# Designs tried in a protein design run: peptides against a protein of PDB entry 5YCA. Part 22

Target 1, 132 residues: chain A of PDB entry 5YCA
Amino acid sequence: RSLPAERNPLYKDDTLDHTPLIPKCRAQVIEFPDGPATFVRLKCTNPESKVPHFLMRMAKDSSISATSMFRSAFPKATQEEEDLEMRWIRDNLNPIEDKRVAGLWVPPADALALAKDYSMTPFINALLEASS

## One batch from the design tools (peptide)

Design b1_p19_2_s3 (made by RFdiffusion4, then SolubleMPNN; from b1_p19_2, 8 letters changed)
Fold by OpenDDE base, seed 5:
Structure b1_p19_2_s3 (fold): chain B 132 residues (1-132), chain A 19 residues (1-19)
Amino acid sequence: as target 1 above (132 residues)
Amino acid sequence: SYEEARKRFEEELEEEAKK
């Protein structure tokens, strides 16, 4: 597959220590018809454009929004590029089925695989380790 | 509904992003 050419400079170094990011995560409870669900979010601000994106995790099963990852990683991506990547994820990874969320959400292992591809490993590790 | 809940979710994220 082909990923967008320009990546968020926030993710220039995939080898950073993730632990300082853990306390930056925040839990959020959303009420759904079948009950509340807790999500963990990490605000990721592009240091150049100053545009923020939230990386998202379901607290219970640690599924992570691949869509949020992509949008954060590739701020100038076209819709076509996003659609292409989401299709790739659907075809090659194991996105979950959950009516509570929009976009593609993937299990932790898949999220880490994507994180490697997107150079977001520290941020995904932090998101996964954050308390909820 | 689930749709409404998802909308609230997105709106809350958008609001938090502005902070």
Scores: peptide ipSAE 0.650, ipTM 0.941, DockQ to the pose 0.853
Fold by OpenDDE base, seed 4:
Structure b1_p19_2_s3 (fold): chain B 132 residues (1-132), chain A 19 residues (1-19)
Amino acid sequence: as target 1 above (132 residues)
Amino acid sequence: SYEEARKRFEEELEEEAKK
């Protein structure tokens, strides 16, 4: 697969300690027809453009929004590039099926694999370790 | 509906992003 050329400079160093990011995560509850569900979010702001994106985790099963990861990592990606990556994820990883969420969400192990590809490991580790 | 809930979810994130 071909990932976009330009990456969010926020993710320039994949080796940083993730623990300082943990307290920056926030939990939120969304009401669905079958009951409430808790999500954990981490606000990630591009230090150059100042554009924020939220990385998202389902609190219960720790599924991570791969879509949110991609959009945060590659702010200048085309829709075609996103579509290609999402297709790759469907074909090579294990995205979940859940009517409560939009986009592709993947289990923690898959999220960490993507994080390595996108240079987002500290941020995904923090998101996974945050309390809800 | 689930669609409405997903929409609220998205809208909430958009609002929080602006803060």
Scores: peptide ipSAE 0.648, ipTM 0.940, DockQ to the pose 0.856
Fold by OpenDDE base, seed 1:
Structure b1_p19_2_s3 (fold): chain B 132 residues (1-132), chain A 19 residues (1-19)
Amino acid sequence: as target 1 above (132 residues)
Amino acid sequence: SYEEARKRFEEELEEEAKK
């Protein structure tokens, strides 16, 4: 598949130690009709544009928002490019079904596969290891 | 509703991003 040409310079090095990122994660609780759910977020700021995006994890089952990953990794992506990638994810990975969230969310293993493709492995590892 | 909750979720993230 083809990914957008320009990537967030925050993710220029996929080999960095993820440990320092763990304490930067934060938990938040959202109330849903069937009860509260906790999410873990990691604020990722493009060092050039200074535009932030949050990477998101469901605390309980560690599902991660693939949509958030894509949008953070590819700041100049078109909606069409995003749609194509999300279609690829649906066809090739195992996105979850959960009415509480928007966009595509994937299990940890799939998130790490995407992280490799997007060069953001340290950030996803940190997000997965963070407490909630 | 779930739709309202999802909307609130996204809005909260947007607000936090501004900080």
Scores: peptide ipSAE 0.650, ipTM 0.940, DockQ to the pose 0.846
Fold by OpenDDE base, seed 2:
Structure b1_p19_2_s3 (fold): chain B 132 residues (1-132), chain A 19 residues (1-19)
Amino acid sequence: as target 1 above (132 residues)
Amino acid sequence: SYEEARKRFEEELEEEAKK
């Protein structure tokens, strides 16, 4: 597949230690009709544009928003490019089905695979290790 | 509803992003 040409400079080094990012994560409880659900979020700010995005994890099963990853990684991506990648994820990975969330969410292993592709490994590791 | 909850979820994220 073809990913967007320009990547968020925040992710220039995929080999950085993730542990300093862990305490930057925050838990968020959302009330749904069938009860509350906790999410863990990590605020990621593009150091050049100063535009922030949140990376998102469901606390309980550690599913991660692939949509959030893509949007953070590729700030200049077109909607068509996003749609193409989301289709690729549907065809090649194992996105979950959950009525509580929008976009594509994937299991931890898939998230780490995407993280490698998007050069976001430290951030996803931190998100996965953070407490809720 | 679930739709309303999802909307609230997104709105909260947007508010936090501004901080």
Scores: peptide ipSAE 0.650, ipTM 0.941, DockQ to the pose 0.848

Design b1_p19_2_s4 (made by RFdiffusion4, then SolubleMPNN; from b1_p19_2, 8 letters changed)
Fold by OpenDDE base, seed 3:
Structure b1_p19_2_s4 (fold): chain B 132 residues (1-132), chain A 19 residues (1-19)
Amino acid sequence: as target 1 above (132 residues)
Amino acid sequence: SYAEARKAFLEALEKEAKE
């Protein structure tokens, strides 16, 4: 597959220590018709454009929003490029089905596979390790 | 509803992003 040419400079080094990012995560409880659910989020700001994006994890099963990962990693991507990547994820990974969330969400192992492709490993490790 | 809950969550994130 082909990923967008320009990547968020925040993710220039995939080998950095993830532990300083853990306390930057925040938890939020959201009420749904069938009960409350807790989400964990990490604010990621592009150091060049100063535009922030949130990476998101569902606390209970550690599912992570692949859509948010893509939009943070590739802020100049076209809608066509996003659609192509989301189709690839559906065909090659194991996205979940949950009426509480929008976009594509994937299990932790799949999220780490995407993180490697997007050069986001420290950020996804921090998000997965953060308390809720 | 589920739609209302999802919308409220996204709006809260957008507000926080501007802070």
Scores: peptide ipSAE 0.441, ipTM 0.876, DockQ to the pose 0.796
Fold by OpenDDE base, seed 5:
Structure b1_p19_2_s4 (fold): chain B 132 residues (1-132), chain A 19 residues (1-19)
Amino acid sequence: as target 1 above (132 residues)
Amino acid sequence: SYAEARKAFLEALEKEAKE
């Protein structure tokens, strides 16, 4: 597949130690009709544009928003490029179905595969290891 | 509803992003 050409400069080095990012994660409880659910998020700010995006994880099963990853990694991507990638994820990975969330969410292993593709491995590792 | 909860969640994130 073809990913957008320009990537968020925040993710220039996929090999950095993730541990300093762990304490920067925050947990939030959201109330749904069938009960509360905890989400963990990590604020990721583009060092050039100063625009922040939140990476998101469901605390219980560690599912991660692939949509949030893509939007953070590729800030100049078109809607068409996003749609194409989301279709690829549906066809090649194992996105979950959950009425509590919008966009595509994937299991931890799939998230790490995407993280490698998007050069976001330290950030996804931190998000997965953060307490809730 | 689920839709309302999702909307509230996203709005909270947008607000926090601007802080």
Scores: peptide ipSAE 0.440, ipTM 0.876, DockQ to the pose 0.821
Fold by OpenDDE base, seed 2:
Structure b1_p19_2_s4 (fold): chain B 132 residues (1-132), chain A 19 residues (1-19)
Amino acid sequence: as target 1 above (132 residues)
Amino acid sequence: SYAEARKAFLEALEKEAKE
């Protein structure tokens, strides 16, 4: 598959230690019709544009928003490029079905696979290890 | 509804992102 040409410079080094990012994560409880659910988020700011994006995890099952990952990783991506990647994820990974969330969310293993592709491994590891 | 909850969640995130 083809990923967008320009990547967020925040993710230039996929080998960084993730542990300093863990305490930067924050938990948020959202009320749904069938009860509350906790999400963990990590604010990721593009060092050039200063535009922030939140990486998102559902606390209980550790599903992660692939959509948030893509949008953070590829700030100049077109809608078509995003659509193509989301289609690829649907066809090749295991996105979950959950009424509580918008966009595509994937299990931890899939998130880490995407993280490797997007050079976001430290950030996803931190998000996965953060407490809720 | 679920739609309302999702919307509120996203709006809260957008607001926080701009802080």
Scores: peptide ipSAE 0.441, ipTM 0.877, DockQ to the pose 0.852
Fold by OpenDDE base, seed 1:
Parts: sequence; structure tokens; C-alpha cells
Structure b1_p19_2_s4 (fold): chain B 132 residues (1-132), chain A 19 residues (1-19)
Amino acid sequence: as target 1 above (132 residues)
Amino acid sequence: SYAEARKAFLEALEKEAKE
């Protein structure tokens, strides 16, 4: 696969300590037809463009939105590049099936694998450790 | 519906992001 050429400068160093990011996460309960579900999100702002994106986790099973990761990591990605990556994830990782969410969501281990590829490890670690 | 809930959630996030 080929990832987009330009990455969000927020993720220039994936070796940083993640613990300062934990308290920046926020939990929210969303109502669905079959009941409420809690999500945890982390607001990530591109320091150059000032455009924010939310990284998202389903609190209960810690599934992470791969789509949100990709869109945050690659601000200039084309739709074709996103589609290619999402197909790669479907073919090589273990995305979940959940009617409550849009986009592609993956288990924690897969999220961390993607985080390594996208240089987002501290942010995903923080998101996974945050309370709900 | 589920579709409406998903859409509303994402729209709320987008709104919050712009605050």
C-alpha cells in the first residue's frame, strides 16, 4: 500500500510520552435505538492549518475509528487514497461490524498497528487509557 | 434510526471542533 505523502505535523514524533494527553480525552454518551453507548474522543489540532479532528474510541470494547485516524494523519489525502487504505485495512486487519458507527473501526491491537504506520502512537495510547 | 444517530453524532463533533 501507499500512504499519502504529507502527514499532519502534529504527529512528527511518535516516541513522545502519551500520559499528558490522557486528561485531554473526553467521554460522551450517545443514544442509539437499542440503548446508549459511551465514546471517548481526543481533539487533535493540526498545528499548521489549525484544523481539528477527533480521534474516537468506543469505550466498552476499545474499538478505534481507523477512518478518524487516517483523516487526522493525512490532511491532504485524496478520496482515492483513503479508499485504498480502508480496503487495505479490511484485507489485512480485523475491522469490527457495528451498526452504531460510521467508517471503519478496528480493535485496539490493530489501532496500535495503524498508529505506528501513521506516527500516532502517543495519541492512540492516550485514547485507549482514558477513562470513560 | 441508527443512521440518524450516527449522522447526528458526527455533526455534533464537527460543530464542537469549530468552537
Scores: peptide ipSAE 0.441, ipTM 0.876, DockQ to the pose 0.866

## One batch from the design tools (peptide)

Design b1_p20_1 (made by RFdiffusion4)
Fold by OpenDDE base, seed 3:
Structure b1_p20_1 (fold): chain B 132 residues (1-132), chain A 20 residues (1-20)
Amino acid sequence: as target 1 above (132 residues)
Amino acid sequence: SEEEEKEAAEENFERITAES
């Protein structure tokens, strides 16, 4: 597959220690028709553009939004490039269907695989280890 | 409807990702 040419400079080093990022995560309770659900969010700000994106985890089963990862990693990606990557994820990983939220969500192991591809490993590790 | 469910899902996603 072909990933977008330009990546968020926030993710220039995939080998950084993730532990300082853990306390930066925040839990949020969201009301849905079938009841409340807790999410964990990590604010990731592009150091050049200063535009923030939130990485998201479902607290209950640790599913992570692949869509949020992609949008954070590739700030200049086209909609076509996003669609192509989401199709690749559907074909090659194990996405979870949840009609309550938009985007494509994946289990922790798949999230870490994507994190390696996007150079986001420290951020996904922190998101997974944060308390809810 | 499918369209209503999609709209609700997108709204929820934006609510989750929105800066607070």
Scores: peptide ipSAE 0.037, ipTM 0.611, DockQ to the pose 0.894
Fold by OpenDDE base, seed 1:
Structure b1_p20_1 (fold): chain B 132 residues (1-132), chain A 20 residues (1-20)
Amino acid sequence: as target 1 above (132 residues)
Amino acid sequence: SEEEEKEAAEENFERITAES
């Protein structure tokens, strides 16, 4: 598959130690019709544009929003490019269907696979290890 | 600020979940 050409410079080095990012994560309780659910989020700011995006994890089952990852990694991506990537994820990975939330959510292993593709490994590791 | 971060986080989440 083809990914967008321009990537968020925040992710220029996929080999960085993730440990310092763990305490940067924050838990958030969100109310849904069937009850509350806790999410863990990590603020990721593009150092050039200063535009923030939040990486999202469901605390309970550690599902990660692939949509949040993509949008953070590729700030200039078109909707078409996003749609194509989400389709690829749906066809090649193991996204979890949750009617309460939009976008594609993937299990930890898939999230890490995407993280490698997007050069986001430290950030996803931190997000997965953060407490809720 | 913390409030701005919370608001931004919620907004970002809503954007992600908007298609539902």
Scores: peptide ipSAE 0.039, ipTM 0.675, DockQ to the pose 0.058
Fold by OpenDDE base, seed 2:
Structure b1_p20_1 (fold): chain B 132 residues (1-132), chain A 20 residues (1-20)
Amino acid sequence: as target 1 above (132 residues)
Amino acid sequence: SEEEEKEAAEENFERITAES
């Protein structure tokens, strides 16, 4: 697959210690027709553009929005590039199906695989370790 | 503020969910 050429400079170094990011995560309870669900989010601000994106985790099973990861990692990506990557994820990883949420969500292991590809491992580790 | 962050997070979530 071909990832977008420009990556968010926030993710210039994927070897950083993730622990300082843990307290930056926030839990959020969202009401759905079938009941409440808790999500954990991490605000990721592009240091150049100052545009924030939120990485999203379902608290219960630690599923992570691959869509949120992609959009954060590749702020200038086209919709076509996003669609291509999401198709790749469907074909190569183990996305979950949840009608309550939009985007493509993946298990923790897959999220970490994507994080490596997107150079955002510390952020995903923090998101996974954060309390809900 | 925490409230602003919550609102922004909700907006972001809605965007993600809306495009599914």
Scores: peptide ipSAE 0.039, ipTM 0.677, DockQ to the pose 0.059; fails the geometry check
Fold by OpenDDE base, seed 5:
Structure b1_p20_1 (fold): chain B 132 residues (1-132), chain A 20 residues (1-20)
Amino acid sequence: as target 1 above (132 residues)
Amino acid sequence: SEEEEKEAAEENFERITAES
């Protein structure tokens, strides 16, 4: 597959220690028709454009929004490029189906695989290790 | 502020989760 050419400069170094990012994560409770669910979020600001995106994790099963990852990593991606990547994820990884939320969500192992592709490993490690 | 960050986070979450 082909990923967008321009990547968020925040993710220039995939080898950084993730531990300083853990306390940057925040938990929030969202009310759904079936009851409350806790999410963990990490604010990721593009150092050049100053535009923030939030990486999202479901606290209970550690599912991570692949959509949030893609949008943060590739701020200039077209909708077509996003659709193509989401199709690739559906065909090659193990996304979960949760009708309560939009976008494509993946289990931790798949999120880490995507993190390598998007150069986001420290951020995803921090998001996964953060308390809820 | 942290409150502003919370509001921004909620807005961003709604954008991701509220899609049909």
Scores: peptide ipSAE 0.039, ipTM 0.672, DockQ to the pose 0.056

Design b1_p20_1_s1 (made by RFdiffusion4, then SolubleMPNN; from b1_p20_1, 9 letters changed)
Fold by OpenDDE base, seed 3:
Structure b1_p20_1_s1 (fold): chain B 132 residues (1-132), chain A 20 residues (1-20)
Amino acid sequence: as target 1 above (132 residues)
Amino acid sequence: MEAAERERAEENFRRITSDP
């Protein structure tokens, strides 16, 4: 598959220690019609553009929003590029589509696979290890 | 999903991926 050409410079080094990112994660309870759900969020700010994106984890099953990962990693991606990647995820990983929050959600192992592709490994490790 | 439900889900995504 093809990924967008421009990647967020925040993710220039996939080998960084993730532990300093753990305390930057924040748990938030979100109220939905069918009840509350806790999400763990990590604010990721592009050091050049200063535009922030939040990565998201469902606290209950540790599912990670692949959509949030993609949009953070590739802030200049077209909708077509996103659609292509989401299709690839559907075909090659084990995503779920949550009725409450849009996008594709993937289990931790799949999230780490994507993280490797997007050069986001430290951030996803931190997000997965953070308390909720 | 219904169109309205999808729209709400997208709104929720935008909300959760933004500063409070």
Scores: peptide ipSAE 0.661, ipTM 0.926, DockQ to the pose 0.827
Fold by OpenDDE base, seed 4:
Structure b1_p20_1_s1 (fold): chain B 132 residues (1-132), chain A 20 residues (1-20)
Amino acid sequence: as target 1 above (132 residues)
Amino acid sequence: MEAAERERAEENFRRITSDP
């Protein structure tokens, strides 16, 4: 597969310690028609553009939004590039589509695989370890 | 998934991926 050419400079170093990012995560209860659900969110700000993106984890099953990861990692990606990557995820990982929140959600192991590809490992580790 | 549900799901994504 072909990932977008420009990556968020926030993710320039995939080897950083994730521990300092854990307290940056925030749990939020979201009300849905079928009941509340808790999401853990991590605000990721592009150091150059200063544009923030939130990474998301479902507290219940630790599923991570692959869509949020992609959009944070590749803020200048085209819709076609995103669609291509989401198709790859469908074909190669174990995503689910939640009826409440759009995008592809992947289990922790798949999220970490994507994190390696996107150079986001510290951020995903922090998101997974944060309390809910 | 109906169109209306899809739209709501997309709106929810936008909402929870932004500052409150």
Scores: peptide ipSAE 0.661, ipTM 0.925, DockQ to the pose 0.830
Fold by OpenDDE base, seed 2:
Structure b1_p20_1_s1 (fold): chain B 132 residues (1-132), chain A 20 residues (1-20)
Amino acid sequence: as target 1 above (132 residues)
Amino acid sequence: MEAAERERAEENFRRITSDP
């Protein structure tokens, strides 16, 4: 598959130690009509544009928003490029669609696979290891 | 998923992926 040409410079080095990012993650309880759910979030700010994105993990099953990953990794991607990647994820990984929060959610193993593709491994490792 | 539910889900995504 083809990924967008320009990647967020925040992710220039996929080999960095993830441990300093762990304490930057924050758990947040979100109230939904059917009850509360806890999300772990990591704020990722593009060092050039200064535009922040939040990466998201569902605390309960550790599912991670692939959509949030993609949008953070490829801030200049077109909607068409996103749609193509989401289709690829549907076809090749094990995404789920949550009724409460939009986008594709993937299990930890799939998230790490995507992280490798997007050069986000330290950030996803931190997000997965953070407490909730 | 119905349209209204989808819209709420999208709104929730925007909310959770932004600063409080």
Scores: peptide ipSAE 0.661, ipTM 0.925, DockQ to the pose 0.824
Fold by OpenDDE base, seed 5:
Structure b1_p20_1_s1 (fold): chain B 132 residues (1-132), chain A 20 residues (1-20)
Amino acid sequence: as target 1 above (132 residues)
Amino acid sequence: MEAAERERAEENFRRITSDP
């Protein structure tokens, strides 16, 4: 598959130590009609544009929002490019669709696979290891 | 999902992926 040409410069080095990012993650309880759910979030700011985006993990099952990953990694992607990637994820990984929060959510192993593709490995490792 | 439920889910995504 093909990914968007321009990637967030925040993710220029996929080999960095992730441990300094762990304490930057924040757990937050969010109320939904069916009850509360805890999410772990990591704020990722594009160092050039200064536009922030949050990566998200469900605390309960460690699912990570692939949609948040994609939008953070490829800030200039078109909707068509996103749709294409989300289709690829549906066809090749194990995403779930949560009724409470939109986008595709993937288990940790799939998240790490995507992280490698998007050059986000340190950030996803940190997000997965953070306490909730 | 129903249209209204989908809209709420999308709103929640936008909210959770932004600063409080």
Scores: peptide ipSAE 0.661, ipTM 0.926, DockQ to the pose 0.803

Design b1_p20_1_s2 (made by RFdiffusion4, then SolubleMPNN; from b1_p20_1, 10 letters changed)
Fold by OpenDDE base, seed 3:
Structure b1_p20_1_s2 (fold): chain B 132 residues (1-132), chain A 20 residues (1-20)
Amino acid sequence: as target 1 above (132 residues)
Amino acid sequence: MEAAREEAARANFEKITSEP
């Protein structure tokens, strides 16, 4: 596959210590027609553009939004580039499509595989270790 | 019914990925 050429400069160093990011995560209860669900969020701000993107984890099963990861890592990506990557994820990983929140959701192991490809390992480790 | 659910799901994604 071919990922977008320009990556968010926030993720220039994949070797950062993730522990300082853990307390920056926030849990939020969201009401749905079928009942409440808790999500853990991490605010990731592009240091050049100052545009924030939130990464998301479902507290119940630790699924991570691959869509949120991609949009944070590649803020200038086209819709076509996103669609291509989401197709690759469907074909090579184990995503689910949740009826409550759009996008592809992947289990922790798959999230870490994507994190390596996107140079986001510290941020995904922090998101997975945060309390809910 | 399914179309309405999908629209709500997209709106929820935008809500959770935006400033509180």
Scores: peptide ipSAE 0.646, ipTM 0.918, DockQ to the pose 0.858
Fold by OpenDDE base, seed 1:
Structure b1_p20_1_s2 (fold): chain B 132 residues (1-132), chain A 20 residues (1-20)
Amino acid sequence: as target 1 above (132 residues)
Amino acid sequence: MEAAREEAARANFEKITSEP
């Protein structure tokens, strides 16, 4: 597969220690028609554009939004590039489509595989280790 | 109902990926 050419400079170093990011995560309870659910979120701000994106984890099963990861990693990607990557995820990983929140959600192992591809490993590690 | 649910799901994504 071909990933977008330009990546968010926030993710320039995949080897950084993730532990300082853990306390940056925030849990939020969201009310849905069928009941509440808790999400853990991590604010990721592009240091050049100053545009923030939130990465998100379902607290209960630790599913990570691959869509949020992609959009944060590749903020200038086209819709076609996103569609291509989401298709690859469907074909090669184990995503689910949650009825409550749009996008593809992947289990922790798949999230870390994507994080390696997107150079987001510290951020996904922090998101997974944060309390809810 | 499916269309409405999908719309709500998209709205929820935008909500959760934005500032509180």
Scores: peptide ipSAE 0.641, ipTM 0.917, DockQ to the pose 0.869
Fold by OpenDDE base, seed 5:
Order: C-alpha cells, then structure tokens, then sequence
Structure b1_p20_1_s2 (fold): chain B 132 residues (1-132), chain A 20 residues (1-20)
C-alpha cells in the first residue's frame, strides 16, 4: 500500500522513550444511550502547524482508533487516501466498527503494527499503558 | 434510523477527538 507522502513532524523519531507521554493521557467518560464508556485520550500537537489531534483508546478492551491515528499522522491526507488505508486495514488486520463512535478500531497488537507504519510507536505505547 | 445512528457516531468521533 501507499501511505500519504507528508507525515506529521511530531512523529519524526519512532524510537523515543514513551514513558514521559503516559501522564499526558487523560480518561474521559462518555455517556451513550446504552450506558457510559470510558475513553483514554492523548493530545498530539503538530509542532509546525500547532494543530492538535487526539488519539483514542477504549478503556474496556484497549481498542485504538485507527482513524484517529491516521488523521494525526497524515494531516494533509485526502479522504480518498484515508479510505484506501481503511480498506487495507479491513483486509489485513482485525478491526471492529463500533456503533457508538465512528471509524475503525483495532486491538493493541494491530495498533502497534500501524504505529510502526506511521512512526507513532511511543505515542501508542503510552496510550496503551495509561490508566483509565 | 440507521442513517441517524451513523450521524451520531460521526459526531461522537469528532467530540472525542476535540478539546474538552
């Protein structure tokens, strides 16, 4: 597959220590018609544009929003490029579609695989290790 | 009805990916 050419400069180094990012994660309870659910969020700010994007984890099963990862990693991607990547994820990983929150959600192992592709490993490790 | 659910799901995504 072909990923977008321009990547968020926040993710220039995939080998950084993730531990300083853990306390930056925040848990948030969201109310849905079927009951509350807790999400862990990590604010990721593009150091050049100063535009933030939040990464998301479902606290209950540690599923990560692949959609949030993609949009953070590739802020200039077109909708067509996103759709292409989401199709690839459907075909090659183990995503779920949650009825409450849009996008594709992937289990931790798949999230880390995507993180390697997107150069986001420290951020996803922190998101997975954060308390909820 | 399904369309309304999908719209709500998209709105929830935008909410959770934005500043609190």
Amino acid sequence: as target 1 above (132 residues)
Amino acid sequence: MEAAREEAARANFEKITSEP
Scores: peptide ipSAE 0.644, ipTM 0.918, DockQ to the pose 0.886
Fold by OpenDDE base, seed 2:
Structure b1_p20_1_s2 (fold): chain B 132 residues (1-132), chain A 20 residues (1-20)
Amino acid sequence: as target 1 above (132 residues)
Amino acid sequence: MEAAREEAARANFEKITSEP
C-alpha cells in the first residue's frame, strides 16, 4: 500500500528509547451511558507546526486508536488517503469499531505493526506500557 | 438512534483526542 508522502517530523527516528515517553502518558476516565472507561493518552506535538494530537489506548484491553495514529503520523493526509488506509487496516489487520468512540481500534500487536509502518514504535510502546 | 450513537461516538473521539 501507499502511505501519504509527508510524515510528522516527530516520528523521524523509530529507534528512539520509548521509556522517557511513558511518564508523559495520562489516564483519563470517560463516562459513557453504559459506564465509565479509562483511556490512556499520549500528547504528540508536531515539532514544526506545533499542533498536538493525542494517541489513545483503551486501558482495559490495550486496544489503540489506529485513526489517531494515522492522523498524528500524517497530518496533511487527505480524507481519501485516510479512507484508503482504514480500508487496508480492515482488510489486513483486526480492527474493532467501538460503539463509544469512533475510528478503528486495533489490538496491541496490530498497533505495533502500524507503528512500524508509521515510524511511531517508541510512542506506541510507551502508550502500551503506561499505567492506567 | 444509530445515527445519534455514531454522532456521539465521533464527538467522543474528538474529545479524547483534544487537550484536557
Scores: peptide ipSAE 0.644, ipTM 0.918, DockQ to the pose 0.875

